# Peptides against a protein of PDB entry 3JWR: the designs that were tried, part 68

Target 1, 323 residues: chain A of PDB entry 3JWR
Amino acid sequence: TRELQSLAAAVVPSAQTLKITDFSFSDFELSDLETALCTIRMFTDLNLVQNFQMKHEVLCRWILSVKKNYRKNVAYHNWRHAFNTAQCMFAALKAGKIQNKLTDLEILALLIAALSHDLDHRGVNNSYIQRSEHPLAQLYCHSIMEHHHFDQCLMILNSPGNQILSGLSIEEYKTTLKIIKQAILATDLALYIKRRGEFFELIRKNQFNLEDPHQKELFLAMLMTACDLSAITKPWPIQQRIAELVATEFFDQGDRERKELNIEPTDLMNREKKNKIPSMQVGFIDAICLQLYEALTHVSEDCFPLLDGCRKNRQKWQALAEQ
Target 2, 298 residues: chain A of PDB entry 3JWR as posed
Amino acid sequence: TRELQSLAAAVVPSAQTLKITDFSFSDFELSDLETALCTIRMFTDLNLVQNFQMKHEVLCRWILSVKKNYRKNVAYHNWRHAFNTAQCMFAALKAGKIQNKLTDLEILALLIAALSHDLDHRGVNNSYIQRSEHPLAQLYCHSIMEHHHFDQCLMILNSPGNQILSGLSIEEYKTTLKIIKQAILATDLALYIKRRGEFFELIRKNQFNLEDPHQKELFLAMLMTACDLSAITKPWPIQQRIAELVATEFWEQGDQVGFIDFVCTQLYEALTHVSEDCFPLLDGCRKNRQKWQALAEQ

## One batch from the design tools (peptide; aimed at target 1 N125 S127 G283)

Design b2_p21_8_s4 (made by RFdiffusion4, then SolubleMPNN; from b2_p21_8, 14 letters changed)
Fold by OpenDDE base, seed 4:
Structure b2_p21_8_s4 (fold): chain B 323 residues (1-323), chain A 21 residues (1-21)
Amino acid sequence: as target 1 above (323 residues)
Amino acid sequence: SEYEEFAKELAKAIAEKQAEA
């Protein structure tokens, strides 16, 4: 395609020029082409292209395929969300120095997972899919959308001309796919809530050890969630704008719940409760986000900007809630 | 908070599903 030709022929700017190492990164001013260029740079600077012998054209095609399989009519869970998740992962790996704690296969898997974790998202949560008796709810009992996202990821990885993993051995390929699956499934907040207690306890007791395979898996899951939720850590103007996108998508779901399911939506998804957004954001930060970024910062102190950003945004949301 | 309630409800639902399995 013309798009592929343009991308493949383009000079990829440095990570410094693209600012993709910054935790404060914003994609708002970037074109779709520029987001693809950023993604190429992430793979290159993580040494994934070299270490796994990726062909440039194949990588370009894969990126465009992933982007294509996000819906444009979804307010938040679109390509830009996936891209920002991957950028946060890149920043955590580089600036946060987590790269030094992980294998190349784990890094490869995490980056692919971050980009792929919401493929074909429909702007509704698992509860809606289940209650609507959607065909996907017949295929999967738990983490319905996350299983679908992984299936889409696998489909793309196996598509002709998109096989960025072709340079891997059979064992490396299997390992990578396992980690990708686990990472995508970990983005189900239900699973996060279920597992986070173990992680926090290990941190609290100073017993956390990445040499333990189970703890490694747990860490990768927590890291995925930290990147997935990273909008809450962004500078306030960016945070506000993203929060509006999230609210839009949630309200759209609430409207559909009323119309299609004859259900009164929760306050979180109720357009009539827009005035509760600031207090709900404070609650979200306290209940879900703060402990995670505290724990992540404990594992790597260079991830502090995520925690600091989260704390600052809590203050801003609290101030709005008091008005 | 609504998110705390959501987390509690979610934890309960997970526990119930695990007990049924």
Scores: peptide ipSAE 0.032, ipTM 0.623, DockQ to the pose 0.056
OpenDDE base, seeds 1, 2, 3, 5: peptide ipSAE 0.023, 0.027, 0.018, 0.019; ipTM 0.588, 0.609, 0.551, 0.566; seed 1 fails the geometry check

## One batch from the design tools (peptide; aimed at target 1 N125 Q130 H142 K194)

Design b2_p22_3 (made by RFdiffusion4)
Pose (drawn by RFdiffusion4):
Structure b2_p22_3 (pose): chain A 298 residues (1-255, 281-323), chain P 22 residues (1-22)
Amino acid sequence: as target 2 above (298 residues)
Amino acid sequence: SEDEFTEEIHTIHDEIHEFLMH
């Protein structure tokens, strides 16, 4: 509660000061309070704060709530993951210049989604909770964890003093939630795989076009995956360390080059054809693929 | 149709997991 007092009264530094406009950004050295501040700057500089009548008091409580609903004991899938995803999402809309390509309802949804796409993640994959017959698997059909992440995001938005959406017309609120659901579910790697082929062709055939309502919402799913694992596009010292966490969390459940080829370069290449200013992601990606390949050969 | 789709998604998860184990 004091954490709210101190937060709701601190000055939010500029985006330039926070270097959150950068695809090469890192959080290693930020405090907890600082990361929440960057998030406020994100909402503010995306005009989400003014265009949706958000009270500083409410947005702060909500952000803090999401922070406390990420598990600390979880290796990689903790708050800093949700944060580093939203920042990548933010950097994509700004420096990658995509904000000029989509509505205010969509930007708000993507940011809220990127922040909560892994809420309450218990450090285990959908494959494991299904094979271990976790009650969550009994409750949800497909995309089990991602359904849960959303169930949580919504639970928080309906919490008192957390309705950062309270300013929306009922119609607006209704469709924003629809897009948020789609965004969070799209972070399921299975859906990314089952759907990417369709998108990679519209790109390959120089046919892809945003105006098409359907082609757009597909891209929105591809954008979510692009930020969800943007960590692979980081400078080597960072990618080195964040790979250490994904490493431990996976081994805990068990108790890189093939993946980048199979999952990543394919995607970031497509994102750059859609937006050239998004190339730093593709550059940083193959740059790390270069270092991991060299290490694989010892 | 929904059951088939759910099974396909779970199969993809298993394939991903097996891939990661290698």

Design b2_p22_3_s1 (made by RFdiffusion4, then SolubleMPNN; from b2_p22_3, 14 letters changed)
Fold by OpenDDE base, seed 5:
Structure b2_p22_3_s1 (fold): chain B 323 residues (1-323), chain A 22 residues (1-22)
Amino acid sequence: as target 1 above (323 residues)
Amino acid sequence: SAEEEAAELARIEDELEAFLGQ
């Protein structure tokens, strides 16, 4: 395609020029082409292209295929969200120095998972999918959308000309797919709530050890969640704009809940409760985000900008909630 | 069991939505 030719022929700027190592990164000013160039740079600077012998054209096609399989009519859970999740992963690996704690296969899996974790997202949560009796709810008992996202990820990886994993051995391929699946499933916030206690307890007791395979898996799950939620850590002007996108999507779901399911939405999904957004954001930060970024900072102190950003945004939301 | 896990996760999701939506 013309788009593929343009991407494959383009000069890829440095990570410094693209600012993709910054935790404060924003994609708002970037074109779709520039987001694809940033993604190429992430793969290159993580040595994934070299270590796994990726062909440049295949990588370009894969990136464009991933981008194409996000919906344009979804306010938040679109390509830009996936791209920002991957950028946060890249920043955590590089600037946060987590790269030195992981294998190349784990890094490969995490980057693919971050870009793929919301593929074909419909702008509704698992609860809506269940309550609407969607066909996907018959296939999966829990984490319905996350299973679907993984299925979409696998479909793309196996599509002609998109096989970025063709340089892997059979065992490396199996391992990578396992980690991708686990990482995508870990973005189910319910799974995060279920598992986070074990992670926090290991950190609290100073017993956390990445050489333990179970603890490694747990850490990768927590890292995925930390990147997925990283909008809450962004500079305040960026945070506010992203919060508006999230609210738009949630209100669209609430409108559908009323129309299609004949139910009153929760305050989070209720357009008429927009004035509660600041207090709900404070609650979200306290209940979900703070402990995660604290624990991540204990694993790597260079991840502190995520925690600091989260704390600053809590203060800003609290000030708005008091008005 | 897988069914018990699914039920637990559904409960957690409902509680999370209720908490965030208050």
Scores: peptide ipSAE 0.267, ipTM 0.850, DockQ to the pose 0.677
OpenDDE base, seeds 1, 2, 3, 4: peptide ipSAE 0.261, 0.231, 0.220, 0.220; ipTM 0.845, 0.829, 0.824, 0.823

Design b2_p22_3_s2 (made by RFdiffusion4, then SolubleMPNN; from b2_p22_3, 14 letters changed)
Fold by OpenDDE base, seed 1:
Structure b2_p22_3_s2 (fold): chain B 323 residues (1-323), chain A 22 residues (1-22)
Amino acid sequence: as target 1 above (323 residues)
Amino acid sequence: SEEEEAQELAAIEDALEEFAGQ
């Protein structure tokens, strides 16, 4: 395609020029081509292109295929969300120094998973999919969308000319796919809530050990969630704009719940309850986000900008909730 | 169980609502 030719021929700027090592990064001013160039830079600077012998054209095609399989009519769960999740992963690996704690296969899997974790997202949650009796709800009992996202990821990875994993051994390939699946499934917030207690207890007791395979898997899951939720850590103008996108998507779901299911939406998805957004954001930060970024900062102190950003945004949302 | 995950997601939504109401 013309897009592939343009991407494959383009000079890829440095990570410093693209600012993709910054936890404060914003994609709002970037073109789709520039987001693809940033993605190439992430793979290159993590040594994934060299270590796994990726062909540049194949990587370019894969990135464009991933981008194409996000829906443009979804307000938040689109290519820009996946790209920002991957950028946060890259920043956590580089600036947060988590790269030194992980294998190259784990890094490869996490970056692929971050870019792929919401593939073909429909702008509705698992509860809506279940209640609408959607065909996907017949295929999967739990984490319905996350299983679908993984299936889409696997489909793309196996598509002709998109096989970025073709340089791996059979064992490396199997290991990578296992980690990708676990990482995508870990983006189900229900699974996060279920598993986070074990992680926080290990941290609190100073018993956390990345050499333990189970604790490694648990850490990768927590790191995926930390990157997926990283909008909450961004500078206030960026956070506010992303919160508007999230609210738009949730209100679109609530409108569909009323129209299609005859259900009154929850306050989070109720367009009439926009005035509750600030207090809901405070609740979300306290219930879901703060302890995660505290624990992540305990694993690597260089991740402190995520925790600091989350705390600053809590104060901003609290000030709005008091007005 | 399917019921436990639907309850966990509902509990996240309920927790978000409970914290928004305090």
Scores: peptide ipSAE 0.023, ipTM 0.622, DockQ to the pose 0.273
OpenDDE base, seeds 2, 3, 4, 5: peptide ipSAE 0.023, 0.023, 0.022, 0.022; ipTM 0.619, 0.612, 0.617, 0.607; seed 3 fails the geometry check

Design b2_p22_3_s3 (made by RFdiffusion4, then SolubleMPNN; from b2_p22_3, 15 letters changed)
Fold by OpenDDE base, seed 5:
Structure b2_p22_3_s3 (fold): chain B 323 residues (1-323), chain A 22 residues (1-22)
Amino acid sequence: as target 1 above (323 residues)
Amino acid sequence: SMEAEAKELAEIEDLLEEFLGQ
């Protein structure tokens, strides 16, 4: 395609020029081509292209395929969300110095997972999928959408001309897919809530050890969630704009719940209760985000900008909730 | 059991929906 030719022929700017090592990064000013160039730079600077012998054209095609399999009519859970998740992962690996704590296969898996974790997202949560009796709800008992996202990821990775993992051994390939699956499933907040207590206790007791395979898996899950939720850490103007996108998607679901399911939506999904957003954001930060970024900062102090951003945004939301 | 885990996750999902809309 013309798009592939343009991407494959383009000079890829440095990570410094693209600012993709910054925790404060925003994609709002970037074209789709520039987001793809940023993604190539992430793979290159993480040594993934060299270490796994990726063909440039195949990587370009894969990126474009991933981007194409996000819906354009979904307000938040689209390519830009996945791209921002991957950028946060890249920043955490580089600027947050987590790269040195992980294997190349783990890094490869995390980057693929971050880009792929919401593939074909429909702008509705797992509860809606279940209550609507969608065919996907019969395939999976929990984490319905996350299973679907992984299936889409696997489909793309196996598609002709998109096989970025063709340079891996069979064992490396299996390991990578396992980690990708675990990482995508970890983006289910229900699983996060279930598992986070173990992680926080290990940190609190100073017993956290990345050499333990179970604790490594747990850490990768927590890191994925931290990147997925990283919008809450962004500079306030960026945070506000993203919160509006999230609210738009939630209100669209709430409207569908009323119309299609005859259900009264929750306050967060109720368009008429928009005035409660600030207080709900404070609650979200306190219940979900703060402890995660505190724990992540304990693993790597260089991740502090994420925690600091989250704290600053809590203050901003609290000030709005008091008005 | 897988059923008990699914039930626990469903309860967490309900809580998340009430509190976080997710």
Scores: peptide ipSAE 0.214, ipTM 0.818, DockQ to the pose 0.613
OpenDDE base, seeds 1, 2, 3, 4: peptide ipSAE 0.203, 0.205, 0.024, 0.024; ipTM 0.815, 0.813, 0.649, 0.631

Design b2_p22_3_s4 (made by RFdiffusion4, then SolubleMPNN; from b2_p22_3, 16 letters changed)
Fold by OpenDDE base, seed 3:
Structure b2_p22_3_s4 (fold): chain B 323 residues (1-323), chain A 22 residues (1-22)
Amino acid sequence: as target 1 above (323 residues)
Amino acid sequence: SAEAEAAELAAIEDELAAFAGQ
């Protein structure tokens, strides 16, 4: 209640003051209140508040509810990750000029999805959930956590005083939820790997068309992944610090895999193989990131800072791998 | 070698797929 009152009464700074249009943005210096203010600004500057008749108090409550439903004991997959994903989405929409290529409902869905995509994340991957025979693994065969994240998102959206979508028609609401679900599920990197070839081929052949509903859906999925992975694009000092958070969470999983599942963790999750992080980061960039940011830059050249950041960090990680 | 790079990529993809929810 006090947090909500403080947020709802606060003056929301401009996007320029908050630097939330910058691809180089860092949240490290921001308080939780400031992250919530940034989030309000994103909704406002994307015209979502006006176009969908959002009540300010309801939006504030929803943001705080989303933030509250991220776990504090998770090193990386917490509110700050979701916030940074949403900030990258905002920057891609504004500075990357993708806003003009999307409908207001798609933009609404993407921003909600970005903020919600890791809700109640436990600091373990789907493989761990499956191997641990967690109850969630009985509900979902694939993308276990992403289904859970969507369920949490839906729960919050339907919670009293959090109904930011109450101004939508029934059809708009259904459409928005469909896009949110697709966007959250798209953050399963296994699905990204499966689908990315189609996207890259469309770009390569110059056949990419956002007016095609299937290609639109594919693009939204790729854009979600690009924002989710955007830590790899950040200025080197920021990238290093985020990589430490990721490594911490992965090592915590690896420790649990040893203890709880009696398995040897993969190199990525093995604390004893910390020296392999630089080479693994190079491999990750080459295997997953570069082509995505290249393709995104072909859709909108103003997204180049993401690609440039990724390339620069590859060089930095490579230099560390050679030491 | 291209095979070692492919194996490393596959291992990274498997780790990432494992991270993602496989």
Scores: peptide ipSAE 0.028, ipTM 0.664, DockQ to the pose 0.065
OpenDDE base, seeds 1, 2, 4, 5: peptide ipSAE 0.027, 0.025, 0.007, 0.007; ipTM 0.670, 0.653, 0.506, 0.470; seed 2 fails the geometry check

Design b2_p22_4 (made by RFdiffusion4)
Pose (drawn by RFdiffusion4):
Structure b2_p22_4 (pose): chain A 298 residues (1-255, 281-323), chain P 22 residues (1-22)
Amino acid sequence: as target 2 above (298 residues)
Amino acid sequence: ETEFAEEIHEVHEEIHHLLMGE
């Protein structure tokens, strides 16, 4: 509660000061309070705060709530992951220049989604909770964890003093939630795989076009995956360390080059054909693929 | 819908085995 007091009264530094416009950004050295501040700057500089009549008091409580609903004891899938994804999402819309390509309802949805795409993640994959017959698997059909991440995001938005969407017309609110659901579900790697082929061709055939409502919402799913694992596009010292966490969390459940080839370079290449200014992601990606390949050969 | 859910679960198993280095 004091955390809210101190937060709802601190000055939010500029985006330039926070270096959140950068695809090469890092959070290692930020405090908790600082990361929440960057998030406020994100909403503010995307005009989401003014265009949707958000009260500083409410947005702060909500952001804090999402922060406290990420598990601390979880290695990689904690708050800093949701944060580093939203920042990548933010950097994509700004420096990668995509904001000029989509509506205010879509931008708001993507940001809220990127922040909450892994809420209450218990450090284990969909494969495991299905094979261990976790009650969550009994409750949800496909994309089990991602359904849960959303069930949580929504639970928080309906919480009192957290309705950061309270300013929306009912029609706006209704379709924003629809997009948020789609965004969060799209972070399921299985859907990324079962859908990417269609998208990689519209690109390959120089046929891809945003105006098409369907081609757009597909891309929105591809964008979510692009930010969800943007960590692989980081400078080597950072990618080195964040790979250490993904490493521990996976080993805890058990108790890189092939993956980048199989999952990543394919995707970031497509994102750059859609937006050239998004190339730093592709550059940083193959750059790390270079260093992991060298290590794989000891 | 049941077939689709099963396909998703198969893809998750494929991903898991890929991560296991199998």

Design b2_p22_4_s1 (made by RFdiffusion4, then SolubleMPNN; from b2_p22_4, 14 letters changed)
Fold by OpenDDE base, seed 3:
Structure b2_p22_4_s1 (fold): chain B 323 residues (1-323), chain A 22 residues (1-22)
Amino acid sequence: as target 1 above (323 residues)
Amino acid sequence: MQKEAEELAEIEDELERFLLGE
């Protein structure tokens, strides 16, 4: 395609020029082409292209395929969300110095997972899928959408001309897919809630050890969630804009709940409750986000900007909630 | 598997309620 030719022929700017190592990064000013260039840079600077012998054209095609398999009519869970998740992962690995704590296969898996974790997202949560009796709800008992996202990820990875993992041994490939699956499934907030207590307790007791395979898996899950939720850490103007996108998507779901399911949406999904957004954001930060970024900062102090951003945004949302 | 699914569904519901400030 012309798009592929343009991407493959383009000079890829440095990570410094693209600012993709910054936790404060915003994609709002970037074109789709620039987001793809950023993604190439992430793979390159993590040594994934070299270490796994990725062909440049194949990587370009894969990126474009991933981007294409996000829906454009979804307000938040689109390519830009996946891209921002991957960028946060890249920043956490580089600026947050987590790269040195992980294997190349784990890094490869995390980056692929971050880009792929919401593939074909429909702008509705698992609860909606379940309540609507969607065919996907019959295939999977839990984490319905995350299983679907992984299936889409696997489909793309196995598609002709998109096989960025072709340079891996069979064992490396199996390991990578396992980690990708676990990482994508970990983005189910229900699973996060279920598992986070173990992680926090290990940190609290100073017993956290990345050399333990179980604890490694747990950490990768927590890191995925931290990147997935990283919008909450962004500078306030960026946070506000992203929160509007999230609200738009949630309200669209609420409208569908009314129309299609004949149910009254929860306040989170109810456009008539827009005035509750600030207080809900405070609640979300307190219940879900703060402890995660605190724990992550304990693993790597260089991840502090995520925690600091989250705290600052909590203050901003609290101030709005008091008005 | 079914018990785990039910547990996760409950967590999702609780999460939704929590995010709603209920």
Scores: peptide ipSAE 0.227, ipTM 0.825, DockQ to the pose 0.632
OpenDDE base, seeds 1, 2, 4, 5: peptide ipSAE 0.210, 0.077, 0.045, 0.042; ipTM 0.822, 0.773, 0.766, 0.757

Design b2_p22_4_s2 (made by RFdiffusion4, then SolubleMPNN; from b2_p22_4, 15 letters changed)
Fold by OpenDDE base, seed 5:
Structure b2_p22_4_s2 (fold): chain B 323 residues (1-323), chain A 22 residues (1-22)
Amino acid sequence: as target 1 above (323 residues)
Amino acid sequence: MEEEAKELARIEDEIEDFLLGR
């Protein structure tokens, strides 16, 4: 395609030029081509292209395929969200120095998972999928959308001309897919809530050990969630804009709940209760976000900008809630 | 699987309730 030719022929700027190592990064000013160039740079600077013998054209095609399989009519859970999740992962690995704690296969899996974790998202949560009796709800008992996202990820990875993992051995391939699946499933917030207590307790007791396979898996799950929620850590103007996108998508779901399911939406999904957004954001930060970024910062102090950003945004939302 | 699904559904509801101030 013309898009593939343009991407494959383009000079990829440095990570410094692209500012993709910054926790304060914003994609708002970037074209789709520039987001793809950033993605190539992430793979290159993490040494994934060299270590796993990726062909440049295949990587370009894969990136474009992933981007194409996000819906354009979804306000928040689109390519830009996935790209920002991956950028946060890259920043956490590089600037946050988490790269030194992980294997190359784990890094490969996390980056693929971050880019793929919301593939074909429909702008509705698992609860809506269940209540609407969608066909996907018949296939999966829990984490319905996350299973679907992984299925889409696998489909793309196995598609002709998109096989970025062709340089891996069979065992490396299986290991990578396992980690990708676990990482994508970990983005189910319900699973995060279920599992986070174990992680926080290990940190609190100073018993956290990444050499333990179970604790490694737990950490990768927590890191995925931290990157997925990283919008809450961004500078306030960026945070506000992203919160508007999230609210738009939630209100669209609420409108569909009224129309299609004949139910009153929850306050979070209710367009008429938009005045509660600031207080809900404070609650979200306190209940879900703060402890995660505190724990992550304990694992690597260089991740502090995420925690600091979260704290600053809590203050801003609290000030709005008091108005 | 069914028990886990019910637990996760409960957690999702609890998160929603919390966010809603319920």
Scores: peptide ipSAE 0.083, ipTM 0.779, DockQ to the pose 0.577
OpenDDE base, seeds 1, 2, 3, 4: peptide ipSAE 0.036, 0.035, 0.046, 0.041; ipTM 0.759, 0.754, 0.761, 0.762

Design b2_p22_4_s3 (made by RFdiffusion4, then SolubleMPNN; from b2_p22_4, 15 letters changed)
Fold by OpenDDE base, seed 3:
Structure b2_p22_4_s3 (fold): chain B 323 residues (1-323), chain A 22 residues (1-22)
Amino acid sequence: as target 1 above (323 residues)
Amino acid sequence: SAKEAEELAEIEKLLERFLRGE
């Protein structure tokens, strides 16, 4: 395609120029092409292209395929969300110095997972899928959408001309897919809530050890969540704008719940209760986010900007909630 | 499994409460 040709021929700017190592990164001003260029740079600077013998054209095609398989009519869970998740992962790996704690396969898997973790997202949560008796709800008993996202990821990875993993051995391929699956599934916040206690306890007791395979898996899950939720850490103007996108999508779901399911939506998804957004954001930060970024910062102090951003935004939301 | 689905449903309900600021 013309798009592929343009991307493949383009000079990829440095990570410094693209500012993709910054935790404060914003994609708002970036074109789709620029987001793809950023993504190429992430793969390159993580040595994934070299180490796994990725062909440039194949990588470009894969990126465009991933982007294409996000829906444009979804307010938040679209390509830009996936891109921002991946960018946060990249920043955590580079600026946060987590790269040195992980294997190349883990890094590869995480980056692919971050970009792919919400593929074909429909702008509704698992609860809606379950309640609507969607066909996907018959296939999977839990983490319905995350399973679907992984299926989409796998489909793309195996599509002709998109096989960025073709340079891997069979064992490496299997390992990578396993980690990708685990990472995508980990983005189910329900699973996060279920598992986070173990992670926090290990950190609290100073018993956390990445050389333990189980703890490694746990860490990768927590890291995925940290990146997935990283909008909450962004500078306030960025946070506000993203929160509006999230609210838009949630309200759209609530509207559908009313129309399609004949139910009153929860406050989170109720357009009529938009005035509760600030307090809900505070609650979200306190219940879900803060402890995660605290724990992550204990693993790598260079991840502090995520924690600091989260704290700052909590203050901002709290101030709005008090008005 | 059915048990896992039930457990997850309970966690999801808990999550929803958290997100509502409750």
Scores: peptide ipSAE 0.027, ipTM 0.689, DockQ to the pose 0.536
OpenDDE base, seeds 1, 2, 4, 5: peptide ipSAE 0.026, 0.026, 0.029, 0.026; ipTM 0.692, 0.694, 0.641, 0.703; seed 4 fails the geometry check

